# Ledger of designs, part 299: peptides against a protein of PDB entry 5KEZ

Target 1, 320 residues: chain A of PDB entry 5KEZ
Amino acid sequence: NVAIYNPFRPWWERYQPVSYKLCTRSGNEDEFRNMVTRCNNVGVRIYVDAVINHMCGNAVSAGTSSTCGSYFNPGSRDFPAVPYSGWDFNDGKCKTGSGDIENYNDATQVRDCRLTGLLDLALEKDYVRSKIAEYMNHLIDIGVAGFRLDASKHMWPGDIKAILDKLHNLNSNWFPAGSKPFIYQEVIDLGGEPIKSSDYFGNGRVTEFKYGAKLGTVIRKWNGEKMSYLKNWGEGWGFVPSDRALVFVDNHDNQRGHGAGGASILTFWDARLYKMAVGFMLAHPYGFTRVMSSYRWPRQFQNGNDVNDWVGPPNNNGVI

## One batch from the design tools (peptide; made by RFdiffusion4, then SolubleMPNN)

Design b2_p29_4_s2 (from b2_p29_4, 16 letters changed)
Fold by OpenDDE base, seed 3:
Structure b2_p29_4_s2 (fold): chain B 320 residues (1-320), chain A 29 residues (1-29)
Amino acid sequence: as target 1 above (320 residues)
Amino acid sequence: GSRSFPKEYTPPSYAEILELLKERIASFL
């Protein structure tokens, strides 16, 4: 991915890929392979956060300032390490003035325009699908168990399906023969927008962002909510079917007030309430649970926003 | 082939949830 130095190596640089090389602040491919092997050997499975909707931001400077040293040029849409070119992006399909998503009530715009400047891949193209599948298959062959598909809302479900249909079975060294990767898709659907989580049920599980948002209000006793109202927690609260839900109290985005959930989201900053929420989540059978492992950072609120929300995990001069 | 999805579970009673919650919270301490 792109190496950002202003601010200094933010967490979100990870979501700006310039290649599919397994070389990041966390280590190289050999180290990753070693980790996957060691984890699998003790029954801990690895699920990769796959950033396949886009490449890096359109405004990032061209050059070799990337975690694996690969050259890239956002201005010309040149990513030779893949390779991608201008033919592999949706610039011509997006009709907004900025080239970015401007209206989330326009489903086509949400999927064909750039997410906050991130160069939007033309996932309708078999070439692009194949390059992504190649990346994911490499990970499968290493021994990962599945994937979180980042920014799934911004991909057409059919394009995702086409990629998934190209995937290998899981590595038989650790998984039963014929096993398929576990897929969960990050879709932010709190209602009110045309793109629905249900659009993606055919591909795998989806993130249920209503879960953390609503649970936060209940535990905080906002809006007259009571714990007793959790009797019909899950589908009774308008959430997706349990067998399609990936649930969590917080994630890296809404922990910082971004994405979905707003101020209701409970985090480790509210330790007591957070433990209650996580405990409830783990006790209740609804959905497949994900527990957040985060870190403290020097929060500085200005006008209601943390100006240090970019701060990544503890590191040694950028190396984690 | 198959994917590793958990089976559907029957939700426990509210009273059972409270007991499970207490147990789970204790595990974080």
Scores: peptide ipSAE 0.016, ipTM 0.475, DockQ to the pose 0.018
Fold by OpenDDE base, seed 4:
Structure b2_p29_4_s2 (fold): chain B 320 residues (1-320), chain A 29 residues (1-29)
Amino acid sequence: as target 1 above (320 residues)
Amino acid sequence: GSRSFPKEYTPPSYAEILELLKERIASFL
């Protein structure tokens, strides 16, 4: 991915790929392979956060400032380490003046335009699908158990399916023969927009962002909410079907006050309430549960916004 | 495969969930 130095190595640089090389702040491919093996050997499975909707930001400077030194040029859409070129992006499909998503009530913009400047891949192309599948298959062959598909809301469900149809079975060294990778898709659906979580049910599980938002409200006792109201928690609260839901109290985005849920989201900063929420989530039989492991950073609020929300995990001079 | 739809299950009663909740929360406190 792109190496960002201003601010210094933020967490979000990870979501700006320039190649599919397994060479990042976390280590090289050999180290990753070693970790996957060690985890699998003790029954811990690895699920990769796969960034396949886009490459890096359009405004990032061209050059070799990347975690593996690969050259890239956002301006010319040149990513030779893949390789991608100008033919592999949705520049010609997006009809907004900025090239970015401007109206989330336009599903075509949401899928074909750039998410906050991130170069949008043309997932309709078999070439692009195959390059992504090659990346994911490499991970599968290493021994990962599945994937979180980042920014799934911004990909056409059919394009996702086409990629998934190209995936190998899981590595038989650790998984039963014929096992398929576990897929969960990040889709932010809080209502009011044309793209729905249900659009993606055919590909795998979907993140239920209403879960953390509503649970936070209840635990915080906002709006007269009571714990007893959780009697019909799940589908009774208008959430997606349990067998399609991946649920969580917080994630890296809404932990920082954006993405979904706003101020209702509980985090480790509110330790007691957070433990209650996580405990309830783990106890209640709704959805597939995900527990967040995060870190503290020096929060500095200006006009209600944390100016240090970019701070990445504990590191040694940029190396995790 | 792991991508297949899970089998349907009957969720526990509210009372059972409450007991599970008490046990789980206690482990965090």
Scores: peptide ipSAE 0.013, ipTM 0.415, DockQ to the pose 0.017
Fold by OpenDDE base, seed 2:
Structure b2_p29_4_s2 (fold): chain B 320 residues (1-320), chain A 29 residues (1-29)
Amino acid sequence: as target 1 above (320 residues)
Amino acid sequence: GSRSFPKEYTPPSYAEILELLKERIASFL
């Protein structure tokens, strides 16, 4: 991914790929392979956060300022380490004046335009699908168990399906023969927009962002909510079917007040309430559970916003 | 009370919960 130095190595640089090389602040490919092997050998499975909707931001300077030193040029859409060129992006398909998503009530914009300036890959192209599949298959062959698909809301479900259809079975050294990768898709659906979580059920599980948002309001006792109302927690609250849901109390985005849930989201900053929420989640049968492991950072609120929301995990001069 | 939007869900039975737990455990094996 791109290496950002202003601010200094923010967490979100990880979501701006310039290649599919397994070489980041967390380590190189050999170290990753070693970790996956060690984990699998003791029954711990690895799921990769796969960033396949886009490459880096269009405003990033060309050069070799990346975690693996790969050259890239956002201006010309040149990513030779893949390789991608201008033919592999949706620039001509997006109809907005800025080239960015401007209206989230327009599903076509949401999927064909740039997410906050991130160069949007033309996932309709078999070439692009194949490059992504090669990346994911490399990970599968290393021994990962599945994937979180980042920014799935911004990809056409059919394009995702086409990629998934190219995937190998899981590595038989650790998984039963014929096992398929576990897929869960990040889709933010709190209602009110045309793109629905149900659009993606055919590809795998989806993130249920209503879960953390609603649980937060209940535990905080907002709006007259009561714990007794959790009697029909799950589908009864308008959540997706349990067998399609990946549930969580918070994630890296809404822990910073961004994304879905707002101020209702419980985090480790409110330790007591957070433990209650996580305990409830783990005890309740609804959905596939994900527990967050985060870190403290020096929050500085100005005009209601944390100016340090960019701060990444503890590191040694950028190395995790 | 409970929420009923969009439609009220009937919680799983004990037997169903056990099956769900088995499925979860199996995902780690």
Scores: peptide ipSAE 0.014, ipTM 0.352, DockQ to the pose 0.019; fails the geometry check
Fold by OpenDDE base, seed 5:
Structure b2_p29_4_s2 (fold): chain B 320 residues (1-320), chain A 29 residues (1-29)
Amino acid sequence: as target 1 above (320 residues)
Amino acid sequence: GSRSFPKEYTPPSYAEILELLKERIASFL
């Protein structure tokens, strides 16, 4: 991915790929293989956060400032380490003046335009699908169990399906023969927008962001909510079917006040209430649960916003 | 789910983990 130095190595640089090389601040491919093998051997399975909707930001300077030293040029859409060129992006398809998503009530913008400047891949192209599938298949062959698909809301479900149809079965050294990768898709659906979580059920599970938002409201006793109302928690609250739901109290975005849920989201910053929420989530049968492991950072609020929300995990001069 | 055939891999359920823990704890008592 791109190496960002202003601010200094933020967490979100990891979501700006310039290649599909397994070479980041977390380690190289050999180290990753070693980790996956050791985890699998003790029954711990690995699910990769796959960034396949886009490459890096359009405004990033060209050069070799990346975690693996790969050259890239956002201006010319040149990513030779893949390789991608200008023909592999949706620049001509997006009809907004800025090239970015401007209206989330326009599904075509949401899927064909840039997410906050991130160069949007043309996932309708078989070439692009194949390059992504090669990346994911390499991970499958290493021994991962499945994937979180980042920014799934911004990809057409059919394009996702086309990629998934190219995937290998899981590595038979650790998984039953014929096993398919476990897929869960990040889709933010709090209602009110045309893109729905149900659009993606055919590809795998989806994130249920209503879960953390509503649970936070209940635990905080906001808006007159009562614990007794949780009697029909799950589908009774309008959530997606349990077998399609990936549920969580918080994630890396909304613990920073961004994305779905707003101020209702409980985090480790509210330790007592957070423990209550996580305990409830783990005790209740609805959905597949994900528990957050995070870190503290020096929050600094200005006009209601944390100016240090970019801060990544503890590191030694950029080295994790 | 939609990827059940061939079988989609899913992690053990919380209930399954609890049963494993119960068995393991019992072995120490």
Scores: peptide ipSAE 0.016, ipTM 0.347, DockQ to the pose 0.013

Design b2_p29_4_s3 (from b2_p29_4, 18 letters changed)
Fold by OpenDDE base, seed 4:
Structure b2_p29_4_s3 (fold): chain B 320 residues (1-320), chain A 29 residues (1-29)
Amino acid sequence: as target 1 above (320 residues)
Amino acid sequence: GERELPKEYTPPTLKEIEDYYRERLASFQ
């Protein structure tokens, strides 16, 4: 991915890929392989946050400022380490003046235009699908158990399916023969938008952002909410079917006041309430649970916004 | 550039969350 130095190595640089090489601030491919092996050997499975909707930002300077040293040129859509070229992006398909998503009530824009300037891959192309599948299959062959698909709302479900159909079975050294990768898709659906979580049920589980938002409200006892209201927690609260839901109290985005969930989202900053929420989540049978492991950073609020929301995990000069 | 969040990634307001919750209160046990 792009190596960002201003601010200094933010967490979000990971979501600006320039290649599918497994060399990042977390380590190289050999180190990753070693980690996966050691984890699998003790029954810990690895799921990769797969950034496959886009490459890096369109405004990033061309060069070799990347975690693996690969050259890239966003201006010309040149990512030779893949390789991708101008033919592999949706520049011509997006009809907005800016090239970015401008109207989030237009599902076509949401899927065909750039997410906050991130170069949008033409996932309709078999070539692009195959390159992504090759990346994911490389990880599968190393021994990962599945994937979180980042920004799934910004991809057509059919394109995702086409990629998933190209995936190998899981590595038989650790998984039963014929096992399929576990897939969960990040889709923000709190209602009121044209794209629905149900559009993606055919590909795997989806994130249920209503979960953390509603649970936070209840645990905080806002508006007189009571724990007794949780009797029909799950589908009874209008959430997606349990077998399609991945649930969580918070994630890295809304932990920083971004994404979906609003002020109701509980985080480790409110330790007591957070423990209550996480405890409830783990005890309740609804959905597939995900627990957040995060870190403290020096928050500095200006006009209600944390100006240090970019701060990544504890590191040694950018390397963790 | 910096990872910015589009409008769809803006957290819903407290009122929006509360309205949604209150709308379903009648269906709760």
Scores: peptide ipSAE 0.017, ipTM 0.407, DockQ to the pose 0.097
Fold by OpenDDE base, seed 1:
Structure b2_p29_4_s3 (fold): chain B 320 residues (1-320), chain A 29 residues (1-29)
Amino acid sequence: as target 1 above (320 residues)
Amino acid sequence: GERELPKEYTPPTLKEIEDYYRERLASFQ
């Protein structure tokens, strides 16, 4: 991915890929293989956060300022390490003046335009689908159990399906023969937009963002909410079907939330309430649960905003 | 600091939460 130095190596640089090489601040491919093997050998499965909707930001300077040193040129849509070219992006399909998503009530913009400047891949092209599938299959062959598909709302469900149809079965060294990768798709659907979580049910599970938001409200006793109201927690609260839900109390995005939109989310900063929420989540049968393991950063609030919410995970092993 | 409490806010609506996510993604550049 792009190496960002201002601010210094933020967490979000990981979501600006320039290649599919397994060489980032998290480690190299050999280290990753080693981890996957060790984890699988003790029954711990690995799921990869796969960033496949886009490459890096359109405004990033061309060069070799990337974690693996690969050359890239956002201006010309040149990513030779893949390779991608100008033919592999949705620039010609997006009709907005900026090239970015400008109206979330336009599903075509949401899927064909750039997410906040991130170069949008033309996932309708078999070539692009194949490159992504090759990346994911490489991971499957290493021994991962599945994937979180980043920014799924910004991809056409049919394009996702086409990619998934190209995937190998899981590695038979650790998984039963014929096992398919576990797929869950990040779709932010809190209502009010044309794109719905149900659009993606055919591809796998979907993140249920209402879960953490509403649970936080209940545990915080906001708006008169009571724990007793959780009697019909899940589908009874308007959430997606349990067998399609991936649920969580917080994630890396909303863990950094504050004020309007983010205040309900419980995090490790709210230790007691967070433990209550996580405990409830693990005890309740609704959805497939994910427990977050995060890190502390030096929060600094200015006018209610944490100016250090960019701080990435600790890195002291020399990997850049 | 690490234990500094943020500004107090009224509980957000689900729409506001979604809007927050959109705004947060804008920081990727």
Scores: peptide ipSAE 0.025, ipTM 0.546, DockQ to the pose 0.277; fails the geometry check
Fold by OpenDDE base, seed 3:
Structure b2_p29_4_s3 (fold): chain B 320 residues (1-320), chain A 29 residues (1-29)
Amino acid sequence: as target 1 above (320 residues)
Amino acid sequence: GERELPKEYTPPTLKEIEDYYRERLASFQ
């Protein structure tokens, strides 16, 4: 991914890929392989956050400022380490003036235009699908158990399916023969938009962002909500079917006030309430649960926003 | 549908979130 130095190595640089090389601030491919092996050997499975909707920002300077030193040129859509070129992006499909998503009520914009300047891959192309599948298959062959598909809302479900159909079975060294990778898709659906979580049920589980948002409201006793209202928690609250839901109290985005849920999201900063929410989540049968493991950073609020929300995990000069 | 629920809290829009990220992209261009 792009190596960002201003601010100094933020967490979000990881979501600006320039290649599919397993060479990042967390380590190299050999170290990753070693970690996956060690984890699998003790029954701990690894799921990779796969950023496959886009490459890095369109305005990032060209060069070799990346975690693996690969050259890239966003201006010319040149990512030779893949390789991708101008033919592999949706620039010509997006009809907005900015080239970015401007209207979330237009499903075509949401999927064919750039997410906040991130170069949008043409996932309709078999070439692009194949390059992504090769990346994911490499990870599968290493021994990962599945994937979180980042920004799934911004990909056509059919394109995702086409990629998934190219995937290998899981590594038989640790998984039963014929096992399929576990897929959960990040889809932010709080209602009111044309794109629905249900559009993605065919590909795997989806993130239920209503879960953390609503639970936070209840635990905080906002709007007169009571814990007794959790009697029909799950589908009764308008959530997706339990067998399609991946649930969580917070994630890295909404922990920082960015992702879906806003101020209702409970985090470790609200220790008591957070423990209550996580405890409830783990005790309740609805959905597939995910627990956040985070870190403290020097929060500094200005106009209600943390100006240090970019701060990544503790590191040694960029190396975690 | 939602049952036994009071008024819903309205979180920030996705566009507002994206606009924030857009500003961050500009910082290292």
Scores: peptide ipSAE 0.028, ipTM 0.562, DockQ to the pose 0.252; fails the geometry check
Fold by OpenDDE base, seed 5:
Structure b2_p29_4_s3 (fold): chain B 320 residues (1-320), chain A 29 residues (1-29)
Amino acid sequence: as target 1 above (320 residues)
Amino acid sequence: GERELPKEYTPPTLKEIEDYYRERLASFQ
């Protein structure tokens, strides 16, 4: 991915890929293989956060400032380490003036235009699908158990399916023969937009963001919400079917929420309430649960915003 | 116990929460 130095190596640089090489701040491919093997040998399975909707931001300077030293040129859509070129992006498909998503009520824009400047891959192309599948299959062959698909809301479900149909069965060294990768898709659906979580049920599980938001409101006793209302928690609260839901109290994005839209989310900063929420989540049968493991950072609020919300995990001069 | 909230805070709607996620994604540029 792009190596960002201003601010200094933020967490979000990981979501700006320039290649599919397993060479990042976390280590190289050999180290990754070693980790996967060690984990599998003790019954711990690995699920990869796969960034396949886009490459890096269109405004990033061309060069070799990347975690594996690969050259890239966002301006010309040149990613030779894949390789991708201008033919592999949706620039011509997006009809907005800026090239970015401008209206989230337009599903076509949401899927065919750039997410905040991130170069949008043309997932309708078999070439692009194949390059992504090769990347994911390489991981499967190493021994990963499945994937989180980043920014799934911004991909057509059919394109995702086409990629998934190219995937190998899981590595038989650790998984039963014929096992398929576990897929969960990040879809932010809190209602009010044309794209729905149900559009993606055919590909695997989806993130249920209403879960953490509503649970936070209940435990905080906001808006008259009561714990007794949790008697029909799950589908009774309008959540997706339990067998399609991946649930969580917080994630890396909303953990950095401190203002309007994010304050309901419980985090480790709210230690007592957070333990209550996580305990409830683990005790309740609804959905497939995910527990957050995070870190503290030096928060500095200016005008209600944490200017250090970019800070990534503890590191040694950028190396984790 | 509870984290400090910004000045002039009001509890967010679900729509505002979704908007927040969009704003966070803007940081990727």
Scores: peptide ipSAE 0.032, ipTM 0.519, DockQ to the pose 0.230; fails the geometry check

